# Ledger of designs, part 203: peptides against a protein of PDB entry 6O8C

Target 1, 262 residues: chain A of PDB entry 6O8C
Amino acid sequence: VGLRYEKISLPKIHPRYDLDGDASMAKAVTGVVCYACRTASTLLLYQELMRKGVRWLVELVKDDYNETVHKKTEVVITLDFCIRNIEKTVKVYEKLMKVNLEAAELGEISDIHTKLLRLSSSQGTIESSLQDISSRLSPGGLLADTWAHQEGTHPRDRNVEKLQVLLNCITEIYYQFKKDKAERRLAYNEEQIHKFDKQKLYYHATKAMSHFSEECVRKYEAFKDKSEEWMRKMLHLRKQLLSLTNQCFDIEEEVSKYQDYT

## One batch from the design tools (peptide; made by RFdiffusion4, then SolubleMPNN)

Design b2_p28_3_s4 (from b2_p28_3 with T7E E17K L22K E24R H26A)
Fold by OpenDDE base, seed 5:
Structure b2_p28_3_s4 (fold): chain B 262 residues (1-262), chain A 28 residues (1-28)
Amino acid sequence: as target 1 above (262 residues)
Amino acid sequence: EEVPLVETEEELEEAEKELEEKLREAEE
């Protein structure tokens, strides 16, 4: 589950000159944009941590895959050896039957041979499944982690820094508006400057909110959605690998039962 | 007097020019 953040909006900005109202508005805007900066930073950190986690999980699954392949190879060698020995035994018993020796045991050995061949066939299915998994994990495969580098926000985007610059401008205006409020009444020139600063405040605030929404939140959500989907697929793949491993162990156990006949 | 909302850099530059004009007229 991704980080929860609150949807933020700018307070209503009244076009009327009001020293008290403008100071209060500026304070509120400062708070909102400050929250945006903090949130953007948190979202960035989360994504960076997730990218590390993704890389870690890929390596873990690759290791699991290699172990499964190794186990499968061992089982194939053991199974092939057992099959060869049983085939030799079958040939011996067949020769004995041709010389009128009652070999009631031939049927049992032949049945074992048939079972071993079935087990060998199942190894083909395991191999095919492993190949599929390998293809999915390969570069350009369906479970490639290239999306983690492409999607979302990155430190190189400098989104937090850009927002911080805007926040600094807004904060400066807020402190000026606090001083203006303390004066109770401004001279004509100071009043005109105050009005212009209010325009600047609005401009910077809207720019900050747009940047936050479009470059931080939207990209984060896209990253989150892709990460969740990818994670589900990876977990499923791990379950598949575990199943294949268990199948190898089951085959090995079954083969061990027949080793006494070889 | 209502303060116009500024959303573009061009509008902000125009608003700054208007401010400069008002300040100059007040000195005369």
Scores: peptide ipSAE 0.533, ipTM 0.950, DockQ to the pose 0.862
Fold by OpenDDE base, seed 3:
Structure b2_p28_3_s4 (fold): chain B 262 residues (1-262), chain A 28 residues (1-28)
Amino acid sequence: as target 1 above (262 residues)
Amino acid sequence: EEVPLVETEEELEEAEKELEEKLREAEE
């Protein structure tokens, strides 16, 4: 579940020279851009934590895969050994049958042999499934984590720092507008400076909001969506591995029932 | 007088130049 944030917008800016209105507007703009800075920082932190989580999960699933492969290999060896022993026993009983001895037991052993061969055939399906999983986990596979490095925002983008610079400029103008408001009336030169500062404030505010929306929020949402999709697939893969492991245990247990005949 | 809203760096530079001109004219 991703971080929740509130949608922000700039207040309406009136083109009219108004010391009271301009001070109020500047205050509101400062608040909005300040929120954008904090939000951008939080979103960045979240993504960095998620990237660590992704790497951790990849390693975990690789470990699960290796354990499953190990178990599968063990079962294959055991099963093959059991099959060879049963085949030897079948040959012995076939010889005994030729002298009219133990004919009933030969049928039972032959049935066991048939069952073991069926179990052996199922190993091929398990192997194929493991190969598919390996392919998906491999570099360039469907479950590659390269997206985690590519998608979203990164500390190297310096988005928070860029927004902070703009916030500083806006805040400075806001403090000036508070002073201007306190003067009630400005001389001609100070009035012209105030008007220019208003233009500058609007410019910085617009730039900040665009940057926040396009470079922070949009990229974060893309990262979030991709991460959720990837996580679901990884969890499903892990369940598949567990299923395969259980199948190996089931086969091993069944083979153990026939060990008395080997 | 309405203050034009500036959205580009070029427009801001022009606005700054206009300010400088107004201030200079006021000193004369």
Scores: peptide ipSAE 0.537, ipTM 0.951, DockQ to the pose 0.882
Fold by OpenDDE base, seed 1:
Structure b2_p28_3_s4 (fold): chain B 262 residues (1-262), chain A 28 residues (1-28)
Amino acid sequence: as target 1 above (262 residues)
Amino acid sequence: EEVPLVETEEELEEAEKELEEKLREAEE
């Protein structure tokens, strides 16, 4: 999800001296660059908010991870305890069978032991999965949030301020062109100044548009794309954590069925 | 007379020099 903005372009600038046309052109250019300034500011704000969101999401996922690890640990302790108790029971029954006990009871206990060992093996898989998740969330991992600090535009870049300076220059020329238009005809010197101001206007306008496109829009789009990809991966990871948690609960429930034999 | 479009700082500086020359010539 990203901000929608309109693609802007400079009006066509004619090389001919035309007081009316130049005033109109200057007005249009002022409007375009003004829009660029506002848009750049909005894009910057969005990115800053997204960075906060990214940090928040990282902390949330870390909390989820810790909860899953905690639950896994509890289940491991319970499972190990049950296994030890069943093993003791098996040994007792094996000793008793040497004297005159029924083989049926030993068979049942042995089956329970086998099931518990299978559950223990499943815990190993959960542990491996948690380790993988941990590695992905770790610094330098595939889901590290370092990109959020590197990609996009930042307040320190002062892109909005740079555009505003250019806008101010353009606006000044526009106001002069309004005056020139009102004069209907300029003396030779004023005409030459007007022509030069038109050149300055074009220069500033092109610089503004290039800066907006290359330093604001392009970087924003890169940030947006990367953020969307990263967020999808993070959400998937959360689902994986939930799945692992559920597996732990399932194991715990199954172990509870065998507690009567311990 | 067509006004050349300027896209570089160097071109703008040159255009400014040309302006100064034209203004000076008009004063003479």
Scores: peptide ipSAE 0.536, ipTM 0.951, DockQ to the pose 0.854
Fold by OpenDDE base, seed 2:
Structure b2_p28_3_s4 (fold): chain B 262 residues (1-262), chain A 28 residues (1-28)
Amino acid sequence: as target 1 above (262 residues)
Amino acid sequence: EEVPLVETEEELEEAEKELEEKLREAEE
């Protein structure tokens, strides 16, 4: 999962004064930096969308958690009620057994009681698992979404705008070099200005490429890696919640079979 | 004459000063 972008590099810049070569070089540089601007914008948008997705998924999983807790609580109440009723019945039959009555029924009820106690013990395991999940989803937990706000690029960084400013400077020089090329020969002063503009163009281009690489691409890749790791963990957690929910339903179904004895 | 590659702001400022000097000398 992620945006594919092409690796870009600046064209080779020759140090020689050449009106035709300089115009061609400037055109190529303009194209590269323009691509960097567009790519930076796309990478930023992707990250913003992913942050929204992360928040949405957190809320979804929290809702699933709450539903599971609710179901677990319902099952615990039902199970405890059933156990208490069976225990009362066992006491009654024990009294009857003293007069040699209903020995077979007492054995059956005792077996049911044992089964219910085993089911009750499994609820403790479910509770522990839910507590673990809750701790992981907590603000200081392993599945906190704080990384989504820290990693990557943000609109407040104004990376696209910074690149656009550099692109504008480069574009202006390109248009001047196009005019210079059309003149075929420049006066001494104009030639010196052209040489300086070439230096400026190189400076701006290098700055743009550095900024794009270090502040846009690198940070995006870090964000992407963190997001992928986090997403895998969240999906696993969701599967755990579903498993716990199913266990609660299974217990409820089993308890319902014994309600006829209460 | 080879055009020096400029990668820092300081180098660019120096290049600008050199340009100004060349332009002044040409007017004299």
Scores: peptide ipSAE 0.533, ipTM 0.950, DockQ to the pose 0.839

Design b2_p28_4_s1 (from b2_p28_4, 10 letters changed)
Fold by OpenDDE base, seed 5:
Structure b2_p28_4_s1 (fold): chain B 262 residues (1-262), chain A 28 residues (1-28)
Amino acid sequence: as target 1 above (262 residues)
Amino acid sequence: SMEEELEKKIEEELEKFKEEEKKEEEKE
């Protein structure tokens, strides 16, 4: 869910010297740049919150991974133990087969052995999947969170502060234009200063809007898009981990059925 | 983007302002 920007209405800027018009224009420009400052601040805050969320999610997924690995290890130990016990039993029954009295029982145990070996073979696939997940989460992996520190806007960029400086300059000119308007007529020198200040106001406004667009909005959008993609991938990875965990539980449950034979 | 359009419009108006100011200076 992206922050939607309200359409900023561009004030009509007329090059003509008009004390009333210039004051009104300056007020409007001040409003627009003020909005840009506030918006930039909001966008920055959003990104900082998202970065916290990213870090939190990474830790959560790492914990899930470790738990899955632990469970997998437990199941492997249990399986190996059961397989060894069944193999011992098979050997005993093979010795007894010389009398053909327990052929049915041997067949059943042999079938169990085959099933256990199949379950053991599936552990290799689980291990491979876990290794893949680990590689993706590792530094430099496809799901590394390094992008969160590189993309978007950061407090260190001081974008809000830079915009605020420009806003202050614009606001100062606006207040002067209010005074000029109150005078109704300026002397020649004051008129020239007014015209010059109007140019400065335009310059500052343009600079502010350019900075806002290029350094705040554009970078934010890039960050947002990347974050959304990354989040989707992370959620998918969590589902994969859950699937692997469930597979481990299923194997454990199946092995438990054969405990009477061990 | 909306901001780019705004910037472009501001730049266009700035250029118009400069052109009009030059015309006034040429009349003096």
Scores: peptide ipSAE 0.017, ipTM 0.490, DockQ to the pose 0.233; fails the geometry check
Fold by OpenDDE base, seed 2:
Structure b2_p28_4_s1 (fold): chain B 262 residues (1-262), chain A 28 residues (1-28)
Amino acid sequence: as target 1 above (262 residues)
Amino acid sequence: SMEEELEKKIEEELEKFKEEEKKEEEKE
């Protein structure tokens, strides 16, 4: 589940010199960029938590895979043992048939042998499926988690810090505009400084919003989409592993019925 | 240009943040 955030936009910045309007505008810009900083931090935290979750899930699925492989191996050993014993029994009964003994029993044992061979073929299919799953989980496979380290934003990008620097510059100008408003009228030189600072404010605000949108939000959304897709595939794979395990149990149960003949 | 001066100031402030972060890590 992804984080919900409100879409933010900068207020309209008018070129007109107005001490009251400029102070109000600067306050609004400060608020918007402050929200962007906090949001960027939250989005980063979410991604870091998701990366931990991805690593955890990979290990969990690997454990499930190993358990399934172990169960499959156990069943193969049991099945092969049962087949060998039945084959020995068939040979004995074939010899007895030559002397007209136990003819009806030979037919039954031969049928059991045929059923066991079919079960062995099913194990081959399970093995092929496990190999496919292993290939998907392997490095470079379709379910590799390398994307989690590449996609999205990272602490090393210093996006929150970059936004904070811009916010500090904007906040400084806002405080000056608040003072300018209190003066009600500025001298010519102070008015020129105010106009210049307003241009700086615009530059910082635009840079902050562009950085937030392109380097934080967009990359976060890409990470989120990729993570959701990957998570669905991993959960499906876990279900496949469970299905394969259950098939092994079914084969084991069927083989147990014939152990009395071995 | 005004833009170049602003970029330089941003870089300087970013470096200060890195130094402050290092000082906090050294105190822990």
Scores: peptide ipSAE 0.015, ipTM 0.426, DockQ to the pose 0.022
Fold by OpenDDE base, seed 3:
Structure b2_p28_4_s1 (fold): chain B 262 residues (1-262), chain A 28 residues (1-28)
Amino acid sequence: as target 1 above (262 residues)
Amino acid sequence: SMEEELEKKIEEELEKFKEEEKKEEEKE
């Protein structure tokens, strides 16, 4: 489950000059943008950790695949050898049967041969399944991890740093507004500066919130959704590989029962 | 953008007020 964050919004900025109100507003804005900075950092960290996890899982599944392929190959060799030996035996007994000798034994060996051929057919199915898995894991396949590098936010985007710069500007204005409030009344020039600073505050705050929403939150959510989908598919694929491995072991066990006839 | 223009205007006006403030301080 992805990180939870609270929906944030800027407080209403009243256009009226009010030293007490403006200080309070500026404090609230500072708090909101500060939260945005922290949240952006947390969301970035989550994504970076997930990218590491994705890479790890890809390698794990590739290893599982290679092991399964190896086991399958071993079983195929063993099975083919057994089939060849049984076929030789069948030919010998067929010659004997022409002279009415050992007919019962021929029937038993023929049944074994039939069973082995069925096992050989199942190997074809396993091979097809492995090829499908390989195609899915290949570059450009359905389970490629290229999305992990493309989607979401990255440290190189410097989103947190950009937000921090805006926060610094906002904080500076907030501290000035605290001083202005303490004066209770400003001279004409100071009053005009205060009014302009209030407009700057609004500008910086709006820019910060837009950046947070569009470049941090939106991209994070897209990354999260994609990662969850991909992870489910990868885990399912791993289960398929385990199933195929078990099938190979089962075949090997059955073949071992007939080795005495070879 | 409108925002950029606003920012520029704010900065220009702020500089004017700072200059006026400095002149008043020099008279005291």
Scores: peptide ipSAE 0.014, ipTM 0.438, DockQ to the pose 0.056
Fold by OpenDDE base, seed 1:
Structure b2_p28_4_s1 (fold): chain B 262 residues (1-262), chain A 28 residues (1-28)
Amino acid sequence: as target 1 above (262 residues)
Amino acid sequence: SMEEELEKKIEEELEKFKEEEKKEEEKE
C-alpha cells in the first residue's frame, strides 16, 4: 500500500498588478510549494524504508530456499538408502525362489521397490523447480532487486533540498508582498520591483511544481508499481518453496511406511 | 535571459545550502 498524497496545483496567477491579490496569491503559492517539500520528503522516506524491506525479504527468501534444499537432500539420502536395502532384499528372495522357497513375498517386495523408484523419479521434478527458483533469485534473474536501487528517488538526488531552496525564494517574495500590501500604494520604482518579483515568483513556483511532479511524484509512482509487482512475485515464490518442502515431507512419510521391509 | 539568471541564483543558493548541511553533519 503506497502513500496517499493530494494532487496539488498552483493557484491562478493573474497578470494584473494588485497588491492584495498578489499577496494572497503568493501566500497560496507558498503553501503549495511547502506541501510539495513535505510530500517529497515523505515519499523519499517511504522509498528508503521499502528498500530496506526489499533487502530483508530477499534474505528471508534465500533462507527459505536453503532450508528447502536441505530438506530435499535429506529425503534423497533416506530414499536412496531405502532403495538400496530393498534391492538387496529382492536379490535374496530371487535366489530363494530359484530353489522354490519363499516365493510368495517376492511380489510384495518388488511392488515396494517399484513404488520407491517412482518416488525417486519425483525428486527430479523438485530439483528442476528449485533450479528455476534459484535462477530467478540470482543476479540478473527475474526477481533481482536491482530495480530497488535504480527506481524512484534517492537522498543523493537532493530533491527535497532543491524544493526547499525554491520555497525559500518564494517565501521571501511572499513576505515582501505582505509588506507591499501594507503600504497600500507603492511608488513607481517599488511597483516595478513588485512586478518583477511577481515574475520571479511565477518562475520559482513553476520550477518547483515541475520538479515535484517529474522528479518526485513520477519516480515515486514508478518505484511503487515495481515494488508491488516484485513483492507479489516474491510472496508467490515463497509459496512455491513451501509447496516443494511439503512434497519432500510427503515423500519422507511414504518412505517411512516401507522402512519395515528394509 | 531572465530565466537563466534566476536559475543561476537558485543553483548558488543550493550550493550554500549544501555547504551548511555539510557543516552541520561535521559537528554531529
Scores: peptide ipSAE 0.015, ipTM 0.433, DockQ to the pose 0.023

Design b2_p28_4_s2 (from b2_p28_4, 13 letters changed)
Fold by OpenDDE base, seed 1:
Structure b2_p28_4_s2 (fold): chain B 262 residues (1-262), chain A 28 residues (1-28)
Amino acid sequence: as target 1 above (262 residues)
Amino acid sequence: SEAKKLEEEIEKELKKFEEEMKKEEEEE
């Protein structure tokens, strides 16, 4: 899960003045930082897409929850109605029994009443489970999506742009080092400039790599880990909702078997 | 001390460049 990227490292920068070596090193550094820019952009895009996905999934699960609540409510109404009708029937038969001694039918109806009351008790467990799910989905709940807005990298961080600035500086020095290499020998003043530019290159490169590692990669990994954990929990919650829905259907089906007696 | 001065100069140049890039993006 997540984007795979190659672990990058800066080439070794030797302090020795070497026009050929310095040009080669600068080329390698340019390549590494260029890769960092592209990778940072890709990682950012991934996170933005995931944030959209998170929002979508939250809405989907909320819809599932509302449907389950609706079904539960329907079943409760039906069950309560059935119980009331059976209770009325029981009362009628009790009166008739006093007159005609018809006890056999009353026993059957009483058994149905007992079964319906058991079903009603199970509805309480469904309600409790729905309340738990609601609490988890609520703001501040365990399945809140606040992490998606806080964790990771964001366009506003301008990480790609910052890396691009450093890349531009590095690239400029690389092109100069390529020219210096072509000259084969530099005058004293030009040699000093080359040495200073090499120091600048090192500084830019290290800054780019530190920024990439600390502000791009690390934050991305934190986002990825949280997203995976959250996603697993959300999928589990959806399964729980489905289970509750099925329980409601089972109750409804059982109640329907007794409606002929009401 | 010379390395620190160089770092400070580089940081200033980077900030200028960041500001220029930001201006270009705002104009688009």
Scores: peptide ipSAE 0.014, ipTM 0.432, DockQ to the pose 0.061
Fold by OpenDDE base, seed 3:
Structure b2_p28_4_s2 (fold): chain B 262 residues (1-262), chain A 28 residues (1-28)
Amino acid sequence: as target 1 above (262 residues)
Amino acid sequence: SEAKKLEEEIEKELKKFEEEMKKEEEEE
């Protein structure tokens, strides 16, 4: 879900000394930087929530993997047992065939043996697929969540606090400009201070916007893009695990058909 | 990114203001 940004009007900045205009400009700048602070906080919160979601999803997929491995192991045990029993039966019938007894039955049992061996081969492919999935989920794997700790903005960066400091400076000047406006006319020295404060306001505002753009928005967008890509891959992985689980059930069902011969 | 566009516009206006302030200081 994309964060909705409020449309903020650009500050009307006039270089000319004007007490009324300067107060209005300072108010607008204060509003914009205030919005930047709030937005930075919201972006940070979003990322922190996403990091929690990422950790949760990793654990969920690991659980799915472990369940699939468990089911696969169970099926392998059952299949191997069935194969061993059929092989014993084949040996007995082969001895009997040498004396021209029960040749038709031997053919049927041999066919079953062949089918079971094919199923055993399928188990090998499932194992290989599970190993691939395990490698991808490993700490050094392609689906590791290390990016979530590296990308984006973090509370330790103190971006919101830095912006707040600049906002405080801007707000102080704004309040002074309100007082200056109320005086209607300033003495020469006070006028010079006002002009100087207007420059300070500009520099603080510029610094705030640059910081917001470079350290908040840009990093957030990178985090968002990375998270979306990663989540798609994780969801695909879950589908693969489900497919492997279903294959195990299919093999188990097929083996059950031959249990009467063991 | 609407926020980024807004920031870019603000930066452009601030830069324009800075240039105009410099011109006024040179005219005084």
Scores: peptide ipSAE 0.017, ipTM 0.519, DockQ to the pose 0.259; fails the geometry check
Fold by OpenDDE base, seed 2:
Structure b2_p28_4_s2 (fold): chain B 262 residues (1-262), chain A 28 residues (1-28)
Amino acid sequence: as target 1 above (262 residues)
Amino acid sequence: SEAKKLEEEIEKELKKFEEEMKKEEEEE
């Protein structure tokens, strides 16, 4: 998962004055920096799309959380209602016991009451788990998406534009070196200009590669790693929510067995 | 599953972008 890019490096720049060699070198440098510009653009696009995906996933998980909370609330209401009804029944049978009637039935109902109270205690554990999940999703929590806005590269950084400026300078020198090559020989002044432009080419190229590596690639890799880790944690959290929902269904099913006694 | 779908969508959009960039370069 993630954008694959090739590791690029600048060609070796020979200090020797050679019109054919310098034109070929300049062409190669232009190609490398051009690739860096394109790669920087694609890396930026990936990050922007991932940020949208992160926001979408957060909303999805919040919906899952709300559904789980809703289900838990329904089960609590049903369970409490069942407990109250059983307690009323117990009181009736206790009165009947005073006249020596239905002693066996009272024992059974009392056991059901005890089981329902145990189920009610398990709701506390579910509530605690939901609160933990809520805290993790809350601002400042472990699963907050604030990192997505801070990490990586952004359009406002203007990395692609900065690289493009350097590429334009390099391309201009390349075209001049192509002309110089066609002349086969340069006058002394033109030769000195060529040598100076070669130094400028080197400067622009090294600046471009440094910027690409440090500001584009490195930050992208950091963003990618964080996004993968965060996404894994979010998926795990969704599984936890599903587990809690299933526990609520299990409790509801068990309570339904005792509703015939209410 | 949803995370994988999102990743696949991102990869498709990136591929389209790369193809468009390649076409623009061929037209220059």
Scores: peptide ipSAE 0.010, ipTM 0.397, DockQ to the pose 0.018; fails the geometry check
Fold by OpenDDE base, seed 4:
Structure b2_p28_4_s2 (fold): chain B 262 residues (1-262), chain A 28 residues (1-28)
Amino acid sequence: as target 1 above (262 residues)
Amino acid sequence: SEAKKLEEEIEKELKKFEEEMKKEEEEE
């Protein structure tokens, strides 16, 4: 869900000779461009906060990855140790079988050995998954955060400041039109100035809205879409890491059941 | 987004204003 903003009334079109209409129009335009400035600032702030969040999440996921790798390594060591001990035990029982001793125990130990080997084979899948995750988190990987620096608007673009300059020009014209309205009738020269200022107001307003549209809103939407996609992938990756960790714990638990034979 | 919708509405109104201003200039 995107940022929600209040709806502002749009300017009405009035005849050029209507001082009351022109003042009202100018007021509305001022309001709209003011809203654009505030919105642009809010959109910029949102993106900057999101960029911080992206960096934070990358570090968090990297930490999760390292913890998972550590746990996996621990389990591999434990599992390998258990397998080696069971193999030694199997050899001992095989020797005892030659003298017809303890035949009943050999079957159970052999079954345990088979189960442990199956668990060991599953570690290969975990390793492959971890390698995939590592690749995705790499600087050139699919989950690189380079887009966060490229997409959207940045403070260095000075979009808010540019809009503010236009707003100042529009506001000045609005105040003049308010004065013109109060005079009720203008001299010929003042009327010509008023008409010219109306054209200037239109120019500034159009420029402001074009800038807002093309340099603020459009880029924000692109950033938002990219961020949402990336965020979903990162959260999925984090869940995958958790799943891998749980698999390691499951293996460790299973191995612990057989430690009495080692 | 709501901001985009507002932008589109503003652009439509500004275009309409431009057309009306052009008509006024043609009548002078």
Scores: peptide ipSAE 0.018, ipTM 0.524, DockQ to the pose 0.144; fails the geometry check

